# Designs tried in a protein design run: peptides against a protein of PDB entry 5VZU. Part 188

Target 1, 271 residues: chain A of PDB entry 5VZU
Amino acid sequence: GRTLEDIFHEHMQELILMKFIYTSQYDNCLTYRRIYLPPSRPDDLIKPGLFKGTYGSHGLEIVMLSFHGRRARGTKITGDPNIPAGQQTVEIDLRHRIQLPDLENQRNFNELSRIVLEVRERVRQEQQEGGHEAGEGRGRQGPRESQPSPAQPRAEAPSKGPDGTPGEDGGEPGDAVAAAEQPAQCGQGQPFVLPVGVSSRNEDYPRTCRMCFYGTGLIAGHGFTSPERTPGVFILFDEDRFGFVWLELKSFSLYSRVQATFRNADAPSPQ

## One batch from the design tools (peptide; made by RFdiffusion4, then SolubleMPNN)

Design b2_p26_3_s1 (from b2_p26_3, 8 letters changed)
Fold by OpenDDE base, seed 3:
Structure b2_p26_3_s1 (fold): chain B 271 residues (1-271), chain A 26 residues (1-26)
Amino acid sequence: as target 1 above (271 residues)
Amino acid sequence: SDFSVLLPDSPDLRNYLLEFTKETLS
């Protein structure tokens, strides 16, 4: 009988061959699009730019990291048989930080899964609440034709009496315990390890991370069939490296900054 | 043998292979 290993090997060879055929046959029909680097802003988590993922036999993938207020995006610069160039491979919600446990508990996939799914539900709730506020605002501008409602007579409701004993109860203003902003743990990296059962092709990933955020990743079948977003964790290692844990797929992707300087890659200033 | 070595790092390709494998083993 074919082993699971044999099945995976056969299909991996087909996928690599398809990628090779696609890249080689389209050499004559490659529409080159000029890419502009996103402008850097002071509030950007790291410098935006091009990052490379190295996925073994699948070769080099290029992703552009950009910042959009409280969201970051990874946009595919290189396409593959599943996801074409220009798609958002990852979306990061910078409002929803993930706190990793200690190293011992980081090995527990179920603990990471719990933390991520709790954040996912908060994000869904916030989206539902924001949708309701937008709906109620449009309905009330019906023209109130001010029909003059007739003067119904003043029924004299009786004067109940004045007994005004001023009870001095000096209710101490309950100290609104300002939810102590958890002190921004200073830029000292936390020890980092992948959970048991999360696939990484290479054990050569940073063993210290600066911070993590909730995000979603794009998955699709061949030809961009049935595209969907799956929950994950964006992991910032340093200025030049980030990772993404694909929770449902139990996988990790490492991205490293492209150190090549591109001439004239800056976006023209919006005139 | 860790089947992880035979899975592409691309999550979309990995998902495809996982689903195909489930269908083929069922």
Scores: peptide ipSAE 0.015, ipTM 0.383, DockQ to the pose 0.032
Fold by OpenDDE base, seed 1:
Parts: structure tokens; C-alpha cells; sequence
Structure b2_p26_3_s1 (fold): chain B 271 residues (1-271), chain A 26 residues (1-26)
């Protein structure tokens, strides 16, 4: 298949001409940066790669999905008026799974909002606690003046004899009821519907999802002004499709794997 | 393999790139 490089190379002259026209008229620029697709790891939720999506007010977006331990990231390949390419449009916390309610309650935006905001507060608390432990550890590097502790002679502690009196104390084995970790119902698809009042460009979204996670989306004004992270829900539909619910924007973005054009855009295997 | 991030600072050039990207990925 055509590589992304081949495609951009074929059209490079057109893009350069357009760049020249727009730069000469508006004193603007277009920057190109070569990036590599992340290698797939066995523990990745799905194969990393390029996904195409329809973003609210913006046309077609290309996002690179990548996995970084217990986090996933969507990186913009295409810029928009608000957010330049190379920015992380979404950050997903794979530690914080969201369980959607039943299909009737999924229509209630306020219920989804409650669930997401509760998870956001947990994430904030965990960050504060982790910050406090890291802060206390740094304070105690007072200068250890290495006072040369005089070599007090290690008195030979006498070999206390082996008096092995077998104390019979039959401590009852407290039945540690292993709380049966309910097998995380990771694999069964659940019915999915957007909440009432969440806008989608296309009503043709998957009506079943595998799992959801807490995440944050990047929003900004035109020219990347006042960038902020807003709470949202990453929805995994299948190996090739995911969505993001922008909670505050009341919008849904659907992303589908770019299969045909960029299959050969896999990072060179680390030799 | 590598791919290019395109950073159009021009809104019009960005719109062109987005339409081009649509056609390329269609």
C-alpha cells in the first residue's frame, strides 16, 4: 500500500505551492515533522496506529493512538484552527475504567456526568497523595555530615542455644475469605447509546462497546489560545474503532482505523 | 515507517490539508 510518506511525496509539489501562496499572502507557515508509529506491544489495549475521525466543527482529523503503560494518547496528525498537529487531543487513563449504566440510564447525560466527575475526583486525589509522598522524601537530605562513627568493637554476641520448645499454640487459621475478584467483565460488549443532548456528526456509531475509560480532551480557542483539559470518556468499540465523549462540550467524536493507506507505516522494528 | 505531522498555521491551508486528507483517505 502507499505509505503516508509516498502520499505526501506525490502531493508535495501541490502542498508546497499552496504553502507558498498562503505564506506569501498571509505571512503564515506550514511545518512538516516526520513521526513514527509506535510499535505494538502485547499489553496494548488495541493495535496502536492512525485513526481518522470527524471532530465536531473540524473536518476530517487524523489521530495517532499510542499506549504508554497505563495511559493511552491520541496525538493530532492534522492540525485544526484551535489545536495544532502534534498536540495530544486526548489522554486516556487506563487505570480508571468507566462502567456505563444500562441503556435507559445511558441516555441520561447527568448520570454520565456524575460518573465521570466522581472518577475525575479520584484521579485528583491520587495525584495529590502521590505528590505529598514525593515532597516529604526530598526534605530530609540535610547534609549528612559523615561523622566518622568510631569503630566500636563488635562484641561477639554469644551463641544462644537452640532450645526449640515447640509451643503448640494452635492459632486458628483465620479464613481469609479471598474476596473473589469479580472477573472484570472486560470482554462482553454492552449496549451503547449516546446521552440525550450529546451531539454527533454521524448517528452511525457502534451501538455496542467493549469498555470505557476516563480521559481528558484538549480544547483551545483559535490559535491555540487558553488550552485546557476537559473531562471525557474514551469508548472502545472494537479493534478498529473508538470514540471520545467530550463531557463539557456535549459532543462525541468517532475514530476509525486507517487501514488501507498506511498499513506499511509501522515503525521500523527496532533492530 | 514514518509519517509527517503537518502544522498549518494558516486556517485556509489547514482546510486545504484537511480536504486533501479526506480525499487521500477515502
Amino acid sequence: as target 1 above (271 residues)
Amino acid sequence: SDFSVLLPDSPDLRNYLLEFTKETLS
Scores: peptide ipSAE 0.056, ipTM 0.549, DockQ to the pose 0.115; fails the geometry check
Fold by OpenDDE base, seed 5:
Structure b2_p26_3_s1 (fold): chain B 271 residues (1-271), chain A 26 residues (1-26)
Amino acid sequence: as target 1 above (271 residues)
Amino acid sequence: SDFSVLLPDSPDLRNYLLEFTKETLS
């Protein structure tokens, strides 16, 4: 019987070949879009820009990393047969830090899976609660059909006397437990290893990471069929390297900064 | 999602691509 490894190798070969065919067949018919580098902001986790990486079995990719408040995005610059250029291959929630266990427990895929799925559930709950508050606010603007209620005569309600002593309802201000933004401890990098059974195309990945965040990756069938978001872990290694663990795919993508400088790649200043 | 999502849904097309890949990479 074909091993899972055989199937994986066959699939990797298929996707590489499909990508090659796709890029080669359209050489004469390529539409080009001008890409601007995102402006750097002081609050950006790292400098935004172009990164080269491996998208699981799809081979070499170029992605643009950009920051959007509490979210980061990896946008595909290179398309493939599954995910077109311009799609957000990864979305990172910078509000939801992943705490990796010790190095021994990092080898356990089930432990990483547990941690990620617990964060996924919190993200889902927050989305539901935020959706309910937005939903209840819209419900009250039913069109008050101003039926002209007839002018019933203003009965002169008698002058109630003044003496209502204001009850000191000392409503204790409910301590809004400010969710302590755990300071992003720019601590010393922690030891990092991929879980057993997570495939990497390159075993030469950084063995220390700075911090990790919850994220989702985009996956689709050939021709961008049935696109879905799969849970994963964004791993910041350093200023020039990050990874993404595709949890459901059991794969790791390493991204490294493109060191090339591009002329006129800056976004036009808003005039 | 299964890793199979990245493959053609058609078994015939999948098999064709797999065989074509083997022939091209051989």
Scores: peptide ipSAE 0.000, ipTM 0.355, DockQ to the pose 0.036
Fold by OpenDDE base, seed 4:
Structure b2_p26_3_s1 (fold): chain B 271 residues (1-271), chain A 26 residues (1-26)
Amino acid sequence: as target 1 above (271 residues)
Amino acid sequence: SDFSVLLPDSPDLRNYLLEFTKETLS
């Protein structure tokens, strides 16, 4: 019988061959879509732009990171046999920060799994509640039969007399409890390690992270079959590096900023 | 398992390999 290793090796060869065929076919019919870099906003967690994922033998993937209010998105610029270009490979909820435990407990996959699944459940509850509020708001537009309100005659507004004595109501200045500006925690990087059993081909991942957020990653079968979103953790390392932990897959992807300056990649100013 | 180390870092490829493996083992 074929070993699992034999099956994997044969399948890897097929995927490499398919990637080669796709790349070679693209050389003949490259419909270049002009990609505009998203404009940077002051509230962006980091500068938006192109990031490269290094997936070892599977080659280079390019993802565009963009910010959309309290959400970040990774959009595939390069497709693969499973997920075509233009798909949102990761969606990050910047409202749902993940606090990593101490370094010893970070090695425990079950602890990370617990934390992520608890956040996933909160996100689902918030979506259900927000869906109900949006649903109830639509139900109240019963057809207001515009009964023609009869033209009641304009009663003459009586002349309000002048004598507004200024009552010196010495309203005590309510102590504006200065909302303590949570000091912009110049994000003191916390020690970071992957849980035991999470695979990374790059042992050279950063050992310090600024912050983590809940997110979902897109996975699919060959030819984009049965696409689904799986829970994960977005890890911001620095201005030029982020990671994604695929919880169910027990995998880590590292993304690094593409340092190449693209001429004319700026979005046309909205006229 | 040692097999999890062999799986690609790309979740897309990893998912495909996992599904293919399930189909082959069923």
Scores: peptide ipSAE 0.021, ipTM 0.365, DockQ to the pose 0.032

Design b2_p26_3_s2 (from b2_p26_3, 10 letters changed)
Fold by OpenDDE base, seed 3:
Structure b2_p26_3_s2 (fold): chain B 271 residues (1-271), chain A 26 residues (1-26)
Amino acid sequence: as target 1 above (271 residues)
Amino acid sequence: PDFSVLYPDNKDLRDYLEKFTQESLS
């Protein structure tokens, strides 16, 4: 049997070769595609746009962040040996907020893992229930043949039954104390730290986050073999910075907005 | 194996090796 070490050596050689092929392709054949910035909407969590990844052995990673109702997407603008350009590296469910514990408990990877897996299970349940409703709705449009069942005239009777008395019982309207939804303190950033055992290339990540959401990241083998989605946490730091914690990979990716103003980068108006 | 410890700087290698390990254990 191949040792784990033999497997790692073979795959590391393949990664180096793939990286060499990709870098050498710049000398031989460049395919240019025009990228348009997504339109900004008032309900977008932050302004959509280009973000630079500050992680990974491949150097510069560029992603496009876009909003699609209750989902956000990070689309790769730069490809790598595993995931080509145009793939969705992250998909964020804006319906499922992650609540981080206090700063002491944030160091516990098992606590973060528990919280994320509980949200993952809720997302799976919602997908199963929504699949059932969509299935039942299609079955009932059997053609109801309008059999013209005849208008039988049943006439019957007027029975007048009696005067029952006006019992006064003044049941006090129990004040449904509307549990004041404590306004989610959307404005105060929470102290943020990576769990022990989560690796980051950049230790200079923001130490305060605004909010977190459940999401999934795309992982694949070389040449985009067997692509799968792994659970993670999208961390919004500010208007220009977000992170993604890859739970299974125990890694953190930091993204910062590309501040360059692009002329004519707006999507053409649908004519 | 904890690929985050072995390859802290190589996300793509971690992503591949984690996936390969899962496929090999299934």
Scores: peptide ipSAE 0.025, ipTM 0.487, DockQ to the pose 0.030
Fold by OpenDDE base, seed 1:
Structure b2_p26_3_s2 (fold): chain B 271 residues (1-271), chain A 26 residues (1-26)
Amino acid sequence: as target 1 above (271 residues)
Amino acid sequence: PDFSVLYPDNKDLRDYLEKFTQESLS
């Protein structure tokens, strides 16, 4: 059987070779594709745009953040050996907020894991229930033979009368106690720290976050083999910074807005 | 094995090894 050391050596050789291939390919064949910035919408959590990731071993990672109703998407602009350009590196469910515990309990990876996995299970249940409703609705359209039953004109009739009895019965209005949705204190940044055992390439991450959401990240082997989605946490720090905690990988990726002004990068107006 | 401890600075190696381990346990 392959030892962990054999796997490490083979993988390191592959990484070196792939890095060499990627760096050498830039010299010979540059395909230029124009990237358009997504239009900003009023309901977007932050301004969509280009973000620079810091975690990539292969160099500069650029991700486009965009909003799609109740979902956010990180799309790779730069490819890597595992995930090619144009793939969705992260998908964020803006319906499923993650509530981080206090700063002391945020250091507990098992607590974060519990919270994320409970949200994952809810998302899975909602998908199963929605799948059943969609499945049952399709089965009942048996072809109703529209027999053209004829237009018989029946005209009748009568005048039934006026009886006005005023029955009093004063049914008590049951007090529907409107459960006051306590406005989640959405506005004040929460103290933020990575759990113990979550690796960050840079310890200089924001120590305050605005909000967190459940999401999934894309992982694959080299050459985009066996791609799968793993659970994680999208962390909004501010207008220009977000992170993603890869739960299973125990890793954190920090993304910072590319501050470069791109001329003529706006999406063409739909003609 | 905790690949985050073994390879703190190499995400791609962690991602691969974690995935490989999961695939090998399935």
Scores: peptide ipSAE 0.026, ipTM 0.561, DockQ to the pose 0.028
Fold by OpenDDE base, seed 2:
Structure b2_p26_3_s2 (fold): chain B 271 residues (1-271), chain A 26 residues (1-26)
Amino acid sequence: as target 1 above (271 residues)
Amino acid sequence: PDFSVLYPDNKDLRDYLEKFTQESLS
């Protein structure tokens, strides 16, 4: 069996090799792709744009945050040995708000894990139900060959039967306690703390958050091996800062807006 | 193994080691 030390050494060798490959590519062929900033929409949760991550072993991570109706996306602008540039590092479901508990219970990783996993199961159920509706709709367009089955004259039987009085069963409308969507208190950020055991490279993260959403992050081995999505929490701190809690990895990534104004970075108007 | 404890400050290492461990156990 491989020891953890063997795995670590193999990883370090691969990391060095991948860094070497990536750096040596600069000497051989530099392909430059122009990046356009997504247009801002009125309904966007925050202004879309470039954000700098501080968590990576590569020192500089740039992610483009964009909004797509009820979904947000973080797209890697900088690649790394695990995940190449242009990959969607995070996908956020803006339909599934995460309600953080009080500050004391936020320290409990198991509580956050429970909340996130419950939302993950709801998302899976919604996908299964939506998949069944889409499946049943396609099956019924078999060409009904209209075989002209002959019109057998079924007889008229007239039976008039009687006056059954409608019992006024006044079933009281059970108060569907509309779970009061606590109005997004637009002004007061909720106190925020990372759970115990969640690692942050920077302890200087915002201690208040505006809102949280369910999301998934992309993880992969070196060379983009075995890419998969892991559950997490997107945390909106303010207009210029968001975080992502990687639940399975017990990790937190902080992203801060790149404040540089880029001239001519706007997407060309669709002609 | 809880790679979050072993490598708190290196996400990419954690991500890789978790994947590599899963692949090595499958």
Scores: peptide ipSAE 0.046, ipTM 0.570, DockQ to the pose 0.031
Fold by OpenDDE base, seed 5:
Structure b2_p26_3_s2 (fold): chain B 271 residues (1-271), chain A 26 residues (1-26)
Amino acid sequence: as target 1 above (271 residues)
Amino acid sequence: PDFSVLYPDNKDLRDYLEKFTQESLS
């Protein structure tokens, strides 16, 4: 019978082989695409750009971080055997902030799991409610068979006179000042530690975080088979560093800004 | 199986095995 060790060795060999195939393709036939840096906006959580992660058997991963309203996105610049380049490795919901507990309770994986799963359930409920409003709007266009109701000649009822007294109903425009949710003030950073049982390839992660948000990471089988979104936590450490906790995988990925200045990497201004 | 316990240092293998296990159970 296959032992767990046999299964491990088979899958490890497959990962190594896939990595070798991907790496060896670089020597013969590369399709180059120009990558543009996303334009920075004043409301962006941090400056968008290239970040490097070093985790797993892949080694160096390059991700483009970009902001899209209330969402952030990590797009793979480097592909791997599971997730090709150009895929969205992480999607962050900037509406759903995660509050980490105190440092003692941060060591408890079950507490982090509870917090993340509660946020995941809220996100699912919001998606279902928004889906129902969109669904009910389409249902009412049943084909009204316009039975041609016969044109009864509705008689010319007479021109009653002009006394439109202008009722000055000064309906005060209720300035629903949509309280611009103040961009979550960069409060004093809180102490940060990974939960027990969350693996990090690099223990040299920041021990203070600014903000955390709910997000999903992309996982797939080899060759991008059956891609799925797994729940996680985006952790903003500073302007140049963020992390992602893969909740189900009990893994942490650290990303650091690529400090290289790229000439002419800015997206052409939309004309 | 808890692949985080079995393969603590190999994210890529965990990512693959979690996915493969889900596909095999469906």
Scores: peptide ipSAE 0.027, ipTM 0.466, DockQ to the pose 0.029

Design b2_p26_3_s3 (from b2_p26_3, 12 letters changed)
Fold by OpenDDE base, seed 3:
Structure b2_p26_3_s3 (fold): chain B 271 residues (1-271), chain A 26 residues (1-26)
Amino acid sequence: as target 1 above (271 residues)
Amino acid sequence: MDFSILLPDSEDLRNYLLKFTQENLS
């Protein structure tokens, strides 16, 4: 029988050949799309823009990071044999922070897996609850105005209200001490290590992270077959670097900001 | 060319790529 290694060897040869065909397009009609940089907002976790990623066997990719309220998105600028350009390679939920354990427990993949799967279940519950509220709101077809039948004048019975005395009970207004939301301490960077068994193509990743969030990554077969979203962890290292842990793939991708300035890359103002 | 250098080190990533290879060959 074919060994696992034989099948992977053939698959990797196919990936390289496909990448070569796509890059060596002498005779193929190239479709060009103008790329606009996303606008920066004050509430953005970091400055949006272009990032260079290292993605496992696919090698080098360019993604655009953008912010959409409580969500962040990584959009592929470069396609690969599995996922074409313009697809959302990562979607990050900025409502669902991942708290990493201490450095010793970060080495345990099962601990990271537990934490991520608990957050995934919460996200699923919130989506189910929010789906029910949106469904009930459409059912109130306003009652058709049935014509007012002339209501006969029912007589004014004079109910005597008795003179209940004003008890002066001076209930002190309990100062609702507004629990001052402690300004989210721009947390001192936490020591960071990949779990044992998580593969990184670049071992030179930052050993300190600022914060982590739950997210999902897009995976697909060759030609964008059977596309699915898998759970993962977005890791913010600094203003110019983030990572993504693909939980089910046990892999890590590092993304670094493209430092090149592009002239006239701003989106046209919505007219 | 030693393409072994290009193989995923992760067994789960390997198994995943196998699944896709099988689904695309069927």
Scores: peptide ipSAE 0.016, ipTM 0.472, DockQ to the pose 0.029
Fold by OpenDDE base, seed 1:
Structure b2_p26_3_s3 (fold): chain B 271 residues (1-271), chain A 26 residues (1-26)
Amino acid sequence: as target 1 above (271 residues)
Amino acid sequence: MDFSILLPDSEDLRNYLLKFTQENLS
């Protein structure tokens, strides 16, 4: 019988053959699109730009990281046999920070899974609540038949009666100083380790992270079949490195900033 | 060719890729 390894070798040969067929067929039909780097904004978590990752079986991938208010996006610049170029490989919710446990509990995949799935449920609830408010607002624009409301006469403003009795009672409002939760100092990195059973092709991932956020990753079959969004964790290591944990795939992708300077890569200013 | 270098180390990722391959080859 074919082993799982035999099936996977055949699959990898098919992927390589598909890549070769695509590359060889496209040798005559390469559509080049100019890629513009996203403009940097003051509120961006890090400088937007191009990042290179080693994504599993696909080898070297280029992803563009961009910021869109409370969302970040990783857009594939290099396509693979599953996900074509231009697709949003990751979507990050910057409203939903993931608080990693201590280093011992970070080794537990079930603990990370619990934390991520709890955040996923909150995101789902917020989307349902926001969907109801947007739905109710559209229903009430029935055609206001502009019946000309007759000019009701301005009834005269009756007079300011005066008397100002000064009743005293000075009940001291106890200032319940709501302890403003100090914004967690975004600057101190925490120790970071991948959970046991999460695969990393690079054991040399950073062992300290700045912050983590909930996100979703795009997965698909070959030829972009049955595309779906799976839960994951965006991990900011530093200004030039981030990771993504694919929760359902138990996989980690490390991305490093492309240090190459591109001339004329700035988006044309919106005229 | 040693294609082992192309294999995901994650069993779940391998199983996922295999499932999608089977669904697209059928």
Scores: peptide ipSAE 0.017, ipTM 0.476, DockQ to the pose 0.032
Fold by OpenDDE base, seed 5:
Structure b2_p26_3_s3 (fold): chain B 271 residues (1-271), chain A 26 residues (1-26)
Amino acid sequence: as target 1 above (271 residues)
Amino acid sequence: MDFSILLPDSEDLRNYLLKFTQENLS
């Protein structure tokens, strides 16, 4: 019988072979698309740009980090056998902060799992509530039968008169602009450790983090088969480093900013 | 080529990889 190890070796050989095929095709028939760096906005959590990551079994990848209001996205610049280039490898919900426990409880995978799954359920509830409001508004256009009510020509009656009753200045109650929760001061970084049983390819990850957010990671079979989003934790370490904990995979990916200067990588100004 | 270094320590990642290997071989 094939051992688990034999199946793993076969799978890893297949991944390497597929990666080799993809990379070897670079010499013969590539469609090059120009990649533009996302414009930086003042409200961006960190400067957007290219990050070098290590993905679970696939090794080195390049991801573009970009910000879209209360969402961040990691978009694959390098494809792999499972997930092609241009796919969102991670999606981060910047509305749903993950509060890590103390360093002792961070070692407990079940505690992290509990926290993440509670946030996942809140996100699911918010999506259901927002879906219900959009659904009820469409239902009431019953076909009002256009009964042709007849055109009675009712008359022009006239003109009067001037009375200037004073406009009561109904002070509209100022919409309490929900105070945008000030991004919690980048205070002293919280001590950070991976939970026991979470695999990291690199033992050298930052031992302090600034903040964490709920996110989802994209996983798929070879050839992008059965793509699904799994829950995870986006961990901001600093301006140049972030991580992603793949909760279901019990794996950690570290991403580090690509420090290379790209000439003419800025997006053309919107004309 | 020693692929042992490529084996994930995570059982869940192992099971994930096995699932997709089986789905692609079928």
Scores: peptide ipSAE 0.017, ipTM 0.468, DockQ to the pose 0.030
Fold by OpenDDE base, seed 4:
Structure b2_p26_3_s3 (fold): chain B 271 residues (1-271), chain A 26 residues (1-26)
Amino acid sequence: as target 1 above (271 residues)
Amino acid sequence: MDFSILLPDSEDLRNYLLKFTQENLS
């Protein structure tokens, strides 16, 4: 029977070979594209830019984080055998905050899974509802040729008199129950731990997080086969660090800001 | 480019295999 060691060596050789083939294919056909840093906006969750990630077996990953209104995007700068450079590795919905439970319940993968899947279902419902409103609005602009019907002279009906008594309809002011904006406890970092069974390349992930959001990650087979979006959690640790929990993959990617100053890396001003 | 950055270390691969095994057993 194959030992776990035999399986390990076989898959090691396959992954090394695939990575070698993939890198060697790049050596044969290098297309260079200039990358510009995204402009920073005041409303950006953190400063956009380049982040160095660790993702499973892929090793070093460089991702560009950018903000697009209520969405954030991680775009691969470094490709891998599964997902080529320029693909959107993560898409974050900044409208859908994930509330992590206490530290004890954060260790439970099933609890995190429940929370994420409930948010996924809400996002799906909102997308279906918004799709229906956009569909119905286009159909009814049939050209109503309003034929001008001729103005028949309406007769002068007479001016009868005055006695409207003022009814004091005391309309009770309906208490607009101001939906108590739960005070965004924005300031104090929440204790953070990965669920049991979530693989992390580095055990040295931050043990406190600022906030979490629902997101989707791109996964694919080798050669970008059968690409799909899987649910996950974007975890903001600080200004320079974020993570992504790949829920279906039971994996965690940590991203740290590239501490390099790039001269002339700003996007050209739109002319 | 330091291609060593692109090679999974034995630990990464171990974690990948463990994950792959868990995904195929679930």
Scores: peptide ipSAE 0.007, ipTM 0.392, DockQ to the pose 0.039

